# Peptides against a protein of PDB entry 3PBP, part 16

Target 1, 203 residues: chain A of PDB entry 3PBP
Amino acid sequence: LNEKDLNLILNKSLVMYESLDSTTDVIVKRNVIKQLQFVSKLHENWNSRFGKVDIQKEYRLAKVQGPFTINPFPGELYDYTATNIATILIDNGQNEIVCVSFDDGSLILLFKDLEMSMSWDVDNYVYNNSLVLIERVKLQREIKSLITLPEQLGKLYVISDNIIQQVNFMSWASTLSKCINESDLNPLAGLKFESKLEDIATI
Target 2, 203 residues: chain A of PDB entry 3PBP as posed
Amino acid sequence: LNEKDLNLILNKSLVMYESLDSTTDVIVKRNVIKQLQFVSKLHENWNSRFGKVDIQKEYRLAKVQGPFTINPFPGELYDYTATNIATILIDNGQNEIVCVSFDDGSLILLFKDLEMSMSWDVDNYVYNNSLVLIERVKLQREIKSLITLPEQLGKLYVISDNIIQQVNFMSWASTLSKSINESDLNPLAGLKFESKLEDIATI

## One batch from the design tools (peptide; made by RFdiffusion4, then SolubleMPNN)

Design b2_p25_6_s2
Fold by OpenDDE base, seed 4:
Structure b2_p25_6_s2 (fold): chain B 203 residues (1-203), chain A 25 residues (1-25)
Amino acid sequence: as target 1 above (203 residues)
Amino acid sequence: MEKVKEQLETKKKVGEFLVKRMKSL
């Protein structure tokens, strides 16, 4: 996310928060609040220097009218602050995973189950950008940045103080991509959503 | 258009699957 996109998400999150009334479902309220907290914390910690996440993909995220809800949001991360966000391609198409880092050293891998373009359809106004939790990876390190390489599908590079680590989720993302592309969910049955963490370099 | 619609529906179902999975863990 660039600062502009983050500001847009924040503003959208604020607008949605302000739209909450007594008639709003408690779950929706909770999700909106959690999201606003998440985005606000991201905004506070947003170091513009590392914001070269591919603006085009993030623009696709920013085009979503509304804040991103993480479902389920890990209860353990409620008190922690999101520090970085990245989008990782899992195929040569449009299938991607969203990764968010937290100040506890956790990474969450998220699936976009609802396309942003559908939220612009007046008939399908989805107030919330749905992100579904796939996996939590605990690094137990301060995460400085997240890097993705377009040529490396399903790989995320995590930069911490003295180490670069690779998170490789192609073990499940290849199957997920196939399921989406073939419109067949059967291969998801029994699939382990366990990413591989490897040390790439010591800094 | 039909393929895109199918993919969108599939993504939704994938999401439902993943949510259900996470709640069962």
Scores: peptide ipSAE 0.615, ipTM 0.931, DockQ to the pose 0.483
Fold by OpenDDE base, seed 5:
Structure b2_p25_6_s2 (fold): chain B 203 residues (1-203), chain A 25 residues (1-25)
Amino acid sequence: as target 1 above (203 residues)
Amino acid sequence: MEKVKEQLETKKKVGEFLVKRMKSL
């Protein structure tokens, strides 16, 4: 985490706070407020040069937001189990794609359309955990692992029993990144969300 | 703040677009 990243997280947390209204659930309000308080304190401690961010006991109990909601969930995958997850950067602005593998050999590529928060007080608290289905890639192989390289934008390496395959989605992810960064959706019209699959190595 | 807000709103709209696309397939 650097100062720029912390400022971004703070600004996102502030936007989440500003989105709260009278119709927002009390638990949601409390969680968003606690998120903002944590990030604000983290920011203060970062600026104070004391090198150690003292995370209060309350914040040590914070859990990663989940489970996630996938929309739409592929009906064919209801009977299958998720095996791996990876996050792939698509630009230097922290835009990312989430990939989930299943035991049928499918990959799903997912977009995080909402800002996520930590869970602070309630076990299994779920808020802003939206994932949107972009593409399903069928490998028809047992997927052992998913690997990403930070220097390789929009690329996922899939390891199976005897092969490494690359999934390259920069054909659409570059446009998606541009749309987000420029706040313009027009380039999405007619865009094909089809990734390239390539065999890289036999193991 | 405003730029971040705009980006978050854009992401939401992108999500809506993608959901609509997938439901039309």
Scores: peptide ipSAE 0.624, ipTM 0.935, DockQ to the pose 0.913
Fold by OpenDDE base, seed 1:
Structure b2_p25_6_s2 (fold): chain B 203 residues (1-203), chain A 25 residues (1-25)
Amino acid sequence: as target 1 above (203 residues)
Amino acid sequence: MEKVKEQLETKKKVGEFLVKRMKSL
């Protein structure tokens, strides 16, 4: 975490706070306020020359949110179990793709379209847990693990019993990253969301 | 802050686009 990252987290938390209105659920309001308070305190302490702020106590009270909502959920995967999850960076900023594997050997590539907060107030807090389906890749293999390399943008390595495969989605992810960073959706029109699958090594 | 707000709104619109795309396939 650097100053730039902290400023971004603060700005995101402020935007979430400003999005609150009279119709917003009370639990959501309380949670967003608590997150903003924590991040603001962290920011204040970061700018103060005074070293290690014991943010440990407050941070220990925060929890990750519950399950994501995938939209649309692939009907064919309804009876299958998710086995692995990975997050893949698509630029040097903060844009990322979420990948989930299933026990049928499918991979789904997902976009996080809403900013998710930590849970600060209520157990099983669920808000902005949205994931949007981009692509389904059918490997028809038992997927043991998903590996990402931070230096390799838009690449996912899939490990099965006998093979390592690379999923490369930079063909569309570069355009997606640009659209987000420039706030221009026009380049998405006619974009093919087709990842390249390559065998890398036999195990 | 404004740039971050714009990016978050863009992400939401990207999501809406992607959902519509997937429903049209």
Scores: peptide ipSAE 0.596, ipTM 0.941, DockQ to the pose 0.900
Fold by OpenDDE base, seed 3:
Parts: C-alpha cells; sequence; structure tokens
Structure b2_p25_6_s2 (fold): chain B 203 residues (1-203), chain A 25 residues (1-25)
C-alpha cells in the first residue's frame, strides 16, 4: 500500500459515507461509518512507525468475504458449484476483473460495478456485492486452480489435470479500463467481449 | 474527491451497460 492507494481508499470511504441517507439500513450505516473511521485513523497514523497493518490482507479477506450477486446469473450454472475465484488486474491496480470457475469447466468473467464495504461488526455482512457478467468461457475441463501474475495485466492462468491454459482478455479490458479512467462510455459501443484462450504448457 | 466520485459513478454506468448488453444477447 502506497500513499496514493491509501488516499484512494480514503476518498472511496468518504464517497460511501456521503451516500448514506435516512433510508439507509442501520447496519449499513454503522459499517460504512466504522470503515471511514478506520481508514481515517490509518491516514492520520501513516507517518507513525507502527507495524504493517496488512490492510491488503484484511481488504483481500473483506473482498472475499460473503456471497456475491451475479447479474445476470447464467441459468445453465444453477446446477453447478463454484470451485475457484481469482481477481485479475487490468491496469495499474485500480481496475480489476473477477473470475469464477465452476465444476462444469466454465469460467465467468465479472465486473465489479459497485464498491464493497469491509465487514466490521456483523458476521456475514453483505452489502453491494454486485458482480456483472461480461463473458462465459467454457473449458469443459476440471479446473484445479486459477493463477494470476501481477505483472501480467488481463491474463488468467487456468490449471487443469494435464494442461496450463492462458485466458487473455486485454482485447476488451484495455478499453474498459480506459472508459473508467476517462469517465467516457463511448468506446464500449460495438466492443466485442471475446477472450483469447491459449495452451501454454502440458503437465 | 470529485474525481473519485465520478469514477464510481462511471463504474455503475458501465455495469448498467454490461447488464443491458447481456440481456440483449
Amino acid sequence: as target 1 above (203 residues)
Amino acid sequence: MEKVKEQLETKKKVGEFLVKRMKSL
């Protein structure tokens, strides 16, 4: 975590706080307030010698904690179980794609359109766990693991029994990143959301 | 702050676009 990342988290927490109104659920209000208090305290103590709060681990744990809603959920996957989850960076650490694998050998690529708050008080706190379906890739293999390399943007490595495959989605993810960073949706018009699958190695 | 708010609103609009796209396929 660098100063820029901390400032971004603080600003996001402030925006979430400002979105609270009289109609917001009491549990949501409490959780957002606690998040803002924590991040503000971290910002104040940034110059203090106190130890690496592995904010990344807690934030990663908070990002993984709780059920997510996929919109739309593919009807064909209702009978299947999610096996792996990975997060893939598509730019310099601000925008990411979520990938979920299923026991039918499907991969779904998902966009996080809403910011999730960290859970502070309530076990199984679920708020703004929105994921939007971008693409479904059918591998028709048992997926053992998903691997990402931080230096390789928009690339996912899929490990099965006998092969490592690369899923490369930078063909559309570069445009998506640009749209977010520039606050312009026009480049999404006519964009094909088709990932490239390549065999990397036989195991 | 305003730039971050704008980016969050843009992400929401991107989500709406993607949902609409998927429902039209």
Scores: peptide ipSAE 0.619, ipTM 0.936, DockQ to the pose 0.885

Design b2_p25_6_s3
Fold by OpenDDE base, seed 2:
Structure b2_p25_6_s3 (fold): chain B 203 residues (1-203), chain A 25 residues (1-25)
Amino acid sequence: as target 1 above (203 residues)
Amino acid sequence: MEKVKKQLETKKQIGKFLVERQLAK
């Protein structure tokens, strides 16, 4: 993805955000906001790297909370553009993993370690949209879309030109969920953050 | 309220753990 593609994704995300109203489901609203925040941060990082004007003005006008910050941002992805974003539930609560695809065929799995403290209606953006890198999965394919099924915890479906693949990260996400829910970090010791990739169907 | 606070703190700690893990790679 080039800057143009990123701008397109950003614009789409903005349009989606602008389409939100008081009747919009809270979950949908949250997802759209998260997507926008993520794309915005990617755009910011892109602009910073290439010395182009920041889209911060458009975010201020849209009253969108600041973009997600990915920490650490993989250096290898600086030259690539995010193509898709998905949020995957890992339990029946509120714990989720954010996934972003890039035009190099990579997926990054991200953890939200901070909650947004301010509402979107506040003119002051809190840039505490912290996302932490968990894992990078290299598919080496053009990723067309990311699909999640609410009933399938810790599973992401990746659609490429001729194949649907499943990324299953419940091997570590179940432990992560437990750590959060029990407020105990001990189970993280020795945990491998390696997702399983499986071909589901050939298109 | 206490439970929520604990969970928030746990998430922060997890974040720190994950960052440190990436930096150690």
Scores: peptide ipSAE 0.660, ipTM 0.945, DockQ to the pose 0.397
Fold by OpenDDE base, seed 5:
Structure b2_p25_6_s3 (fold): chain B 203 residues (1-203), chain A 25 residues (1-25)
Amino acid sequence: as target 1 above (203 residues)
Amino acid sequence: MEKVKKQLETKKQIGKFLVERQLAK
């Protein structure tokens, strides 16, 4: 199983979960929930094995050579460890938001203000990913997994031990998308960068 | 190419805007 396959399984599991209603058989409900839990756990294990992007180390090392820098880095998160990373599409033009979770239960939503210039010099390939802080969301839960569905723009699913929550940031991401696509900053004036948090399911 | 260039510049400006917003808090 590669990361892409795991994401596909996760997406399928979430779609199945969303299809559950009051008329759904109890056995089916239980199986779908168990599957979601299993896939979530797999995703957690996968991230722990392959994908701990230690954002803190990169920020602390102040070396532009890290895969990404966060500006400004929230001082309150300095002592906490990044646990998960996800990329969420906000439009069909490949504009995206980066989300990082921390072990204090915080989510930070980040904007890529610079595209990675691939330096063709393999020896000096400085992955300078500039990330800019948009919003901090405090969940005060142990975050196990971050799930995104490519067909669901501006939505992030956060899986904790006993709950799945949706973070919806289309309230501001739609404006960002518009600004980028139209090359107009005017709509940013007065924009509130406040995401909506909703409980989706109890696990 | 012009459209892409404009979008890149816009992203850069958005980044500056967002940084300034955070620093103002």
Scores: peptide ipSAE 0.660, ipTM 0.947, DockQ to the pose 0.337
Fold by OpenDDE base, seed 1:
Structure b2_p25_6_s3 (fold): chain B 203 residues (1-203), chain A 25 residues (1-25)
Amino acid sequence: as target 1 above (203 residues)
Amino acid sequence: MEKVKKQLETKKQIGKFLVERQLAK
């Protein structure tokens, strides 16, 4: 990432922000706003703390289409409300992990065991999307936004009011990707589904 | 069997595996 690239990201984020209106989904609004804040802070600190941060030219706010079911649904989250959703690429072959945040500060990482409609076309609308629980990460923070970078596989940026944290799940997602791509489940045996959490920046 | 079909089946099996894993906890 260079200054030119960062400027491009900032400009794109600004355009996205300006496109927000009263009809925009609340989750999208929050994500765009926090993305802009994040990028702006990166820009401000480019010559200092973030000079080594590899940020992609484009930010993606990927939203899972339609309603979804989570299996099993964590009993502890039954009374809590989902606040954000993101989709994270784990390889170049379109394999993805879905992340949902809750108002208790939990993140759940989910696997799409069935193909979901990626189409905005109403004709391809899936009434029930199947998601399977992989991992629950308890942040104990109010999660304001989830950000993904397309070129940063298996990484999720979680934005709260005062901190940006990175969830890195490539430790298991690489194996999962391999299993899918090779149609071999053997590597799943003994696999630990434990993501790494790292503080990236204070905001 | 077409590669895509195999992958779809694999995803289903992974799903089952993951569910079973959660239930075993």
Scores: peptide ipSAE 0.659, ipTM 0.948, DockQ to the pose 0.324
Fold by OpenDDE base, seed 3:
Structure b2_p25_6_s3 (fold): chain B 203 residues (1-203), chain A 25 residues (1-25)
Amino acid sequence: as target 1 above (203 residues)
Amino acid sequence: MEKVKKQLETKKQIGKFLVERQLAK
């Protein structure tokens, strides 16, 4: 991530914000607003020379919601609590990956094998959301927030106390997208589900 | 309608594949 990229993301976030109207879904509206707030803060505190960001306020783009079923659920996480949830687009359609963070510093990447609705509205509570485990990434740090950026497919930004990290899973998500869109499972053969983790900035 | 049904079935099959993969580890 460089200054030019950040400016582009900010502009895209502004455009998304400006597109909000009275017909916009409440969840979408909340997500766009929080995203804009986060990106604006990043832009304000961006030090391109040193690759540092001073984030004074923590932002959550999504609320932890449930219940959902994770299949299989990692046994090591039985004693830990989910702290954040995010949804990441993997193509220009509707295909997405769900990410959940835990208080042990783990990230799990999940596939929605059934149609489900994500809602923060209590009245629209969905029970037994089906999620399938793809990958577990261990960060071994306290995760403060999960951030997705507009038009950044298959990328998740993880904010902790002193660092922003990027999780990039397009290495396998592009294939997954293709399988869904073409209704062909053949490309899954031999596919490795290993995401890339990169440090983006220090806080 | 047919395309949507096909995609839904594909997602279900992907889910099954992924579960089996995890259990095989």
Scores: peptide ipSAE 0.657, ipTM 0.947, DockQ to the pose 0.335

Design b2_p25_8_s3
Fold by OpenDDE base, seed 2:
Structure b2_p25_8_s3 (fold): chain B 203 residues (1-203), chain A 25 residues (1-25)
Amino acid sequence: as target 1 above (203 residues)
Amino acid sequence: SVEEVKKKLETKKKVGEFLVKRALS
């Protein structure tokens, strides 16, 4: 985490806070407020050694949300189990794609359309856990692991028993990134969300 | 800025809506 990232998190937390209204669930309100308080403290004490220690204690109280909701969830995958998850950066602005593998050999590429917060002092907190289906890639292999390389945008490496394959989705992710960054959805019209699958190495 | 982030988040939401519609079409 660097200063730029911290500023972004702070701004996101502020936006989340500002989105609260009278219709927002009390638990959500509390959680968003706690996150904002934490991030604000983190920001204030970023250069303070003592502040960092205190922040670490508070961070330990936070939990990751789960489960995610996938929309739409592919009906064919209803009887299958997710096996791996990976997050792939598609630009330098922290736009990312989430990939989930299933035991049928499918890869689901997903978009986080909502900002998700951590869970603060609440068990089983779930809010804005939305993931939107972009593409399903059927590998029909037993997927052992998913690997991403930070320096390789829009690329996912899939390791199976006998092969390493690369999924490259920059053909559409570059456009998606542009749309997000420029706040213009026009380029999405007619865009084909088809990733390129390539064999990299035999194991 | 906060406003820029807000705009980005709103855009992401709209992108999501677009993608959902696409998936259901």
Scores: peptide ipSAE 0.599, ipTM 0.950, DockQ to the pose 0.908
Fold by OpenDDE base, seed 3:
Structure b2_p25_8_s3 (fold): chain B 203 residues (1-203), chain A 25 residues (1-25)
Amino acid sequence: as target 1 above (203 residues)
Amino acid sequence: SVEEVKKKLETKKKVGEFLVKRALS
């Protein structure tokens, strides 16, 4: 964690706080407020002479939210079980794609369109857990693991029993990244969301 | 800045909406 990261987290927490209104669920309000309070304290203490961030006991109670929702969820996958998950960076600005594999050999590429807070007080806290379907890749094989390399943007390695395959989605992810960073959706029009699948090695 | 982050988050939300619409078309 560096100063830049901390500032980003703080700003995100502030934006979440500002999004609260009279229609917001009480549980959501509490979680957002607690997160903002924690991050604010962390920010204030960052430059403190003693460098000891007193991680309040409350931080130990914070956990990641529950399961994500996928929209739309492919109907063909209702009868199958998710087996692996990976997150792939598509730029150096924290934009990423989430990948989930299923036991039918499918891989879905997902976009995280909403910012989530940590869960602070409530068990099974779920809010803004949205993942949006970008692409489904049918590998038709048992997926054992998903591997990512931090130096390789927009690339996912899929390991099965006998083969390593690379999924490269930079053909569309570069445009997606640009759209997000420049706040311009125009380049998305007509964009084909088709990843390249290549065999890398036989095991 | 906070405004820049807000703009980025709003853009991401709109991207999501676009993608959902595309997927359902």
Scores: peptide ipSAE 0.600, ipTM 0.950, DockQ to the pose 0.905
Fold by OpenDDE base, seed 1:
Structure b2_p25_8_s3 (fold): chain B 203 residues (1-203), chain A 25 residues (1-25)
Amino acid sequence: as target 1 above (203 residues)
Amino acid sequence: SVEEVKKKLETKKKVGEFLVKRALS
């Protein structure tokens, strides 16, 4: 975490706060406010030794939000269990794809279209936990691990019993990244969301 | 800036809507 990252988190928290209105659920309001208060305090005390200690105490009270909702959820995967999760950067601007593997050997590539906050003093807090389905890749293998390399954008390495495979989705992710960064969705029209699968090594 | 972040988040939301529509088509 650096100053730039902290500023981004603060700005995101501010945007979330500004999105609150009279129709917003009270629990959501409370949580968003607490999130903003915490981040603001963190920002204020970024260079303070004393502030850092106090922040740590407060952070321990926060919980990671879950579960996620996947839209649409592939009907074929309803009876299967998720086995691994990975986040893959698609650019240097913090745009990312979420990948989830299932025990049928499927990978789903997901887009986080909403900003999530931490849960603050609320049990089972769920808000903006949306993930949108982009692509399903069927490997038909037992997936042991998902690996990403920071220097390799839009690439996911899948480790199965006897093989390492690379999933490369930069063919569409580059366009997606551009659309997000430029706030222009026009290039998405007609875009094929088909990743390239390549065998890398036998193990 | 806050406005830039807001715009980006709104764009992401729209991208999501696009993708959902695509998946259901």
Scores: peptide ipSAE 0.603, ipTM 0.950, DockQ to the pose 0.898
Fold by OpenDDE base, seed 5:
Structure b2_p25_8_s3 (fold): chain B 203 residues (1-203), chain A 25 residues (1-25)
Amino acid sequence: as target 1 above (203 residues)
Amino acid sequence: SVEEVKKKLETKKKVGEFLVKRALS
């Protein structure tokens, strides 16, 4: 973490806190408050010589939230198992696409439309675990691994038994990124969410 | 700023809604 990252996390936590109202679930309230408290403390003690030890202890108490809900979930994939997951950056502003592979050789590209928090208070905390389906890419191969390169925005490398393929979705991701960053959804109208699949190398 | 982050998060939410509608259409 750097100062910029910490500030972003703090701001996100503040936004979450501000979103709380009388209708918010008590468990959610508690969790959001705990996260804000932690992040605030971390921010306060940032660059302080004495604050690091206590922060590590508290951080270890936090758990990653899961599972996710995919909406809509492709009906054809109900009988298949997810095999790999990857996150692909689409810009330098931390906008990202989540990709999940399945044992039928399918890839689904997903958008994280809601901000998730860590679990601080409840073991099975689930809130804002939304992933939205953007595109399904059928490779019809056994997918061994998914690889992303930080310097390559909007690109996913898929490794199968005999081939490395690249999925490039910058054709639509650039527009998506712009829409998010500029808070204008108009360019999404008529946008085709079709990624380019290219063979990179034979193994 | 907090306001900018808020705006971005709201936009992402709306994007999600758009995408869901698209997927169901």
Scores: peptide ipSAE 0.600, ipTM 0.950, DockQ to the pose 0.908

## One batch from the design tools (peptide; made by RFdiffusion4, then SolubleMPNN)

Design b2_p26_5_s4
Fold by OpenDDE base, seed 3:
Structure b2_p26_5_s4 (fold): chain B 203 residues (1-203), chain A 26 residues (1-26)
Amino acid sequence: as target 1 above (203 residues)
Amino acid sequence: SIKSQLETKKQIGKFLTEKMTKKLEA
């Protein structure tokens, strides 16, 4: 799942980059370039761990899926490199949150606001913020791994050199899940998107 | 329905984008 998400992000980012021209908004251009940079580095790290991914095949598929970007993107993260990616289920209906870690010790939690199935209409090229920023969590540690447990919804385990930490975002993810499943946005009003960070173990 | 869920996700995305943009600018 994580590999698939990474490839999708990378390929969509490449497509978006290639679509840039002189008429492209400066902010969009900057965001696309920076996104491509961190995703590319993330991909390099991924390849070192899991072997070479056939990017060309996936790229061709992504070309028909349209553009991708993370919006908004925290300006502070432009100078840092993405290190890990994970997908966390928030309910039994396959709603999920995407998490990306950076080498500054930050985590970003992202929402998929568009399904891949909606992007297949090639004739209707729509700029898609397919990933939307929900929260930035600053751990200030070198993140080695991101672990998820299928039986634990809305929980992410972050492994660093000397500690395992749990990020629990069910405080807001439960409401988000409800909104999606019931097609009702009302519960979002006043919702705080603040995850709980807890130290689980020292290692 | 699946259609309604997809529309809801889009609206959630817009909501979050606006909220987080304001937060990052503050």
Scores: peptide ipSAE 0.626, ipTM 0.940, DockQ to the pose 0.518
Fold by OpenDDE base, seed 2:
Structure b2_p26_5_s4 (fold): chain B 203 residues (1-203), chain A 26 residues (1-26)
Amino acid sequence: as target 1 above (203 residues)
Amino acid sequence: SIKSQLETKKQIGKFLTEKMTKKLEA
């Protein structure tokens, strides 16, 4: 379940937090703490299902001070609140896409271009983006939950009030996976990052 | 190697950033 993914992110953030010591730069400390706070808030929202996480404030702080940022961030989403987060595996090699939902019915698909731990080794944190926007999918409905199945690569299930929809990334994620695994960027040329949306079931 | 993959991811990130930025500005 998506909860596991969130837990993984939380755990990573905790590990980073625990790595802080008296020799750690103040800026780094602040960034790690803020990242942890951000993830923790997301986790709380996940548990409450009814809670809204204000990502905008955290984003602004992260953008200015830390590597845990989403870039670029759609301007329209500044007025909305993140509701759910999920991680979707795209191959068996642990490559993954992060998805965040918003209360406007939007999904953003994000690429982790940097490992969180490595982000802290970079001197210029302000521009060290850890999450890169791939695609925005507008569902125009209230998203209740995001579900992933480990055996189904590149697929996200979106649960709304009356419908379950599948978002399928494999049209581009397979190529992305190949690029990563083969260390070859050539296949990215001309690639369209357009996911398929399909209604799966009515509730 | 892991190192090469990490570098590739960085490059992918740059690519995507540029692409999406242009898209959002259009």
Scores: peptide ipSAE 0.630, ipTM 0.941, DockQ to the pose 0.525
Fold by OpenDDE base, seed 5:
Structure b2_p26_5_s4 (fold): chain B 203 residues (1-203), chain A 26 residues (1-26)
Amino acid sequence: as target 1 above (203 residues)
Amino acid sequence: SIKSQLETKKQIGKFLTEKMTKKLEA
């Protein structure tokens, strides 16, 4: 993510915000506001504390038109800035989880419940870049990078100054994958969305 | 089918949204 890209995302978010009116769906309205707050905070802290955000190529603006929306968004994170974005495969069918890190040391794991499109129509009050919150993981560390390995499904490596930690969410992601692939929601009942955190190495 | 998977994803999204909203408000 560079300054130009960030500005583009901000502008798109502003356009969406400005399109809100009394007829706007409550969910859409909420998401637009949250998106704007998120991007604005990111922009505010640009070049001041971090200078960059690590975003995987799959989610760069070259492939995604319009901002992504996160619902629900933890209110506490409005005070902090996103630092990294990663995509983690959970199966061989290209189902994936999106992860965003923040400068408070939090990770949010997100589900893509809608297919992303290059077409963004604000007039219809519909988002095509929807992300749904699955889990918040508080690491309480300064996150430098997020790394994924293609052969390791459902695993995210978090790099801090002095430690590499693994976030493993296959405990729930395997079930999620199964639900998608088999078009069956029954396995979701009673499922706990709690990832496992493990220290891998000290740096 | 692709159609069924898309519908399933939408339903999963609704499920998760409700679950996490309740969790965050608790």
Scores: peptide ipSAE 0.627, ipTM 0.940, DockQ to the pose 0.501
Fold by OpenDDE base, seed 1:
Structure b2_p26_5_s4 (fold): chain B 203 residues (1-203), chain A 26 residues (1-26)
Amino acid sequence: as target 1 above (203 residues)
Amino acid sequence: SIKSQLETKKQIGKFLTEKMTKKLEA
């Protein structure tokens, strides 16, 4: 699951990068480049741990996926290396949050505001943010792995060398889920996007 | 409907983008 997600992100990033030209907005161009850089680093780390992915095959398939960006991109994370990616379900209706970890111990929680299905309906190529930053969580640990349990909605387990920590974001994700499912944005007003961090076990 | 959900997601994205942009600039 994680590998597939990584490949999807990487491929979309590559497609976006290749679409850049002299007429591209400077801000968009910068964001695309930054995204590609960190995703590439993530891919390198992923391959070392989980095996190599046939990037050529995946890239060819990704051309139909349309535009992809992360916005806004935390400038502080640009120089750091992405290490892990995970997808966390927030409801039983397939709504999910994407999490990416970095070697500075940061986690970013991302929202997919543009589904692949929407990209198929695009007549003209327009740059879209398919991943939106929700929250940055600074753990200041070397993150070894990210684990999710399908039965535990809105919970991410972060494993370092000596500790397992739980990131629980249901405080805001439940509202987000409701907004999506009911097509009502009103509940987002005043919502705090702050996850709860808890130590689960020492290892 | 699925269509309405997709549109809602897009709108949520815009909302979050604005919110986080402001946060990062602060």
Scores: peptide ipSAE 0.627, ipTM 0.940, DockQ to the pose 0.538

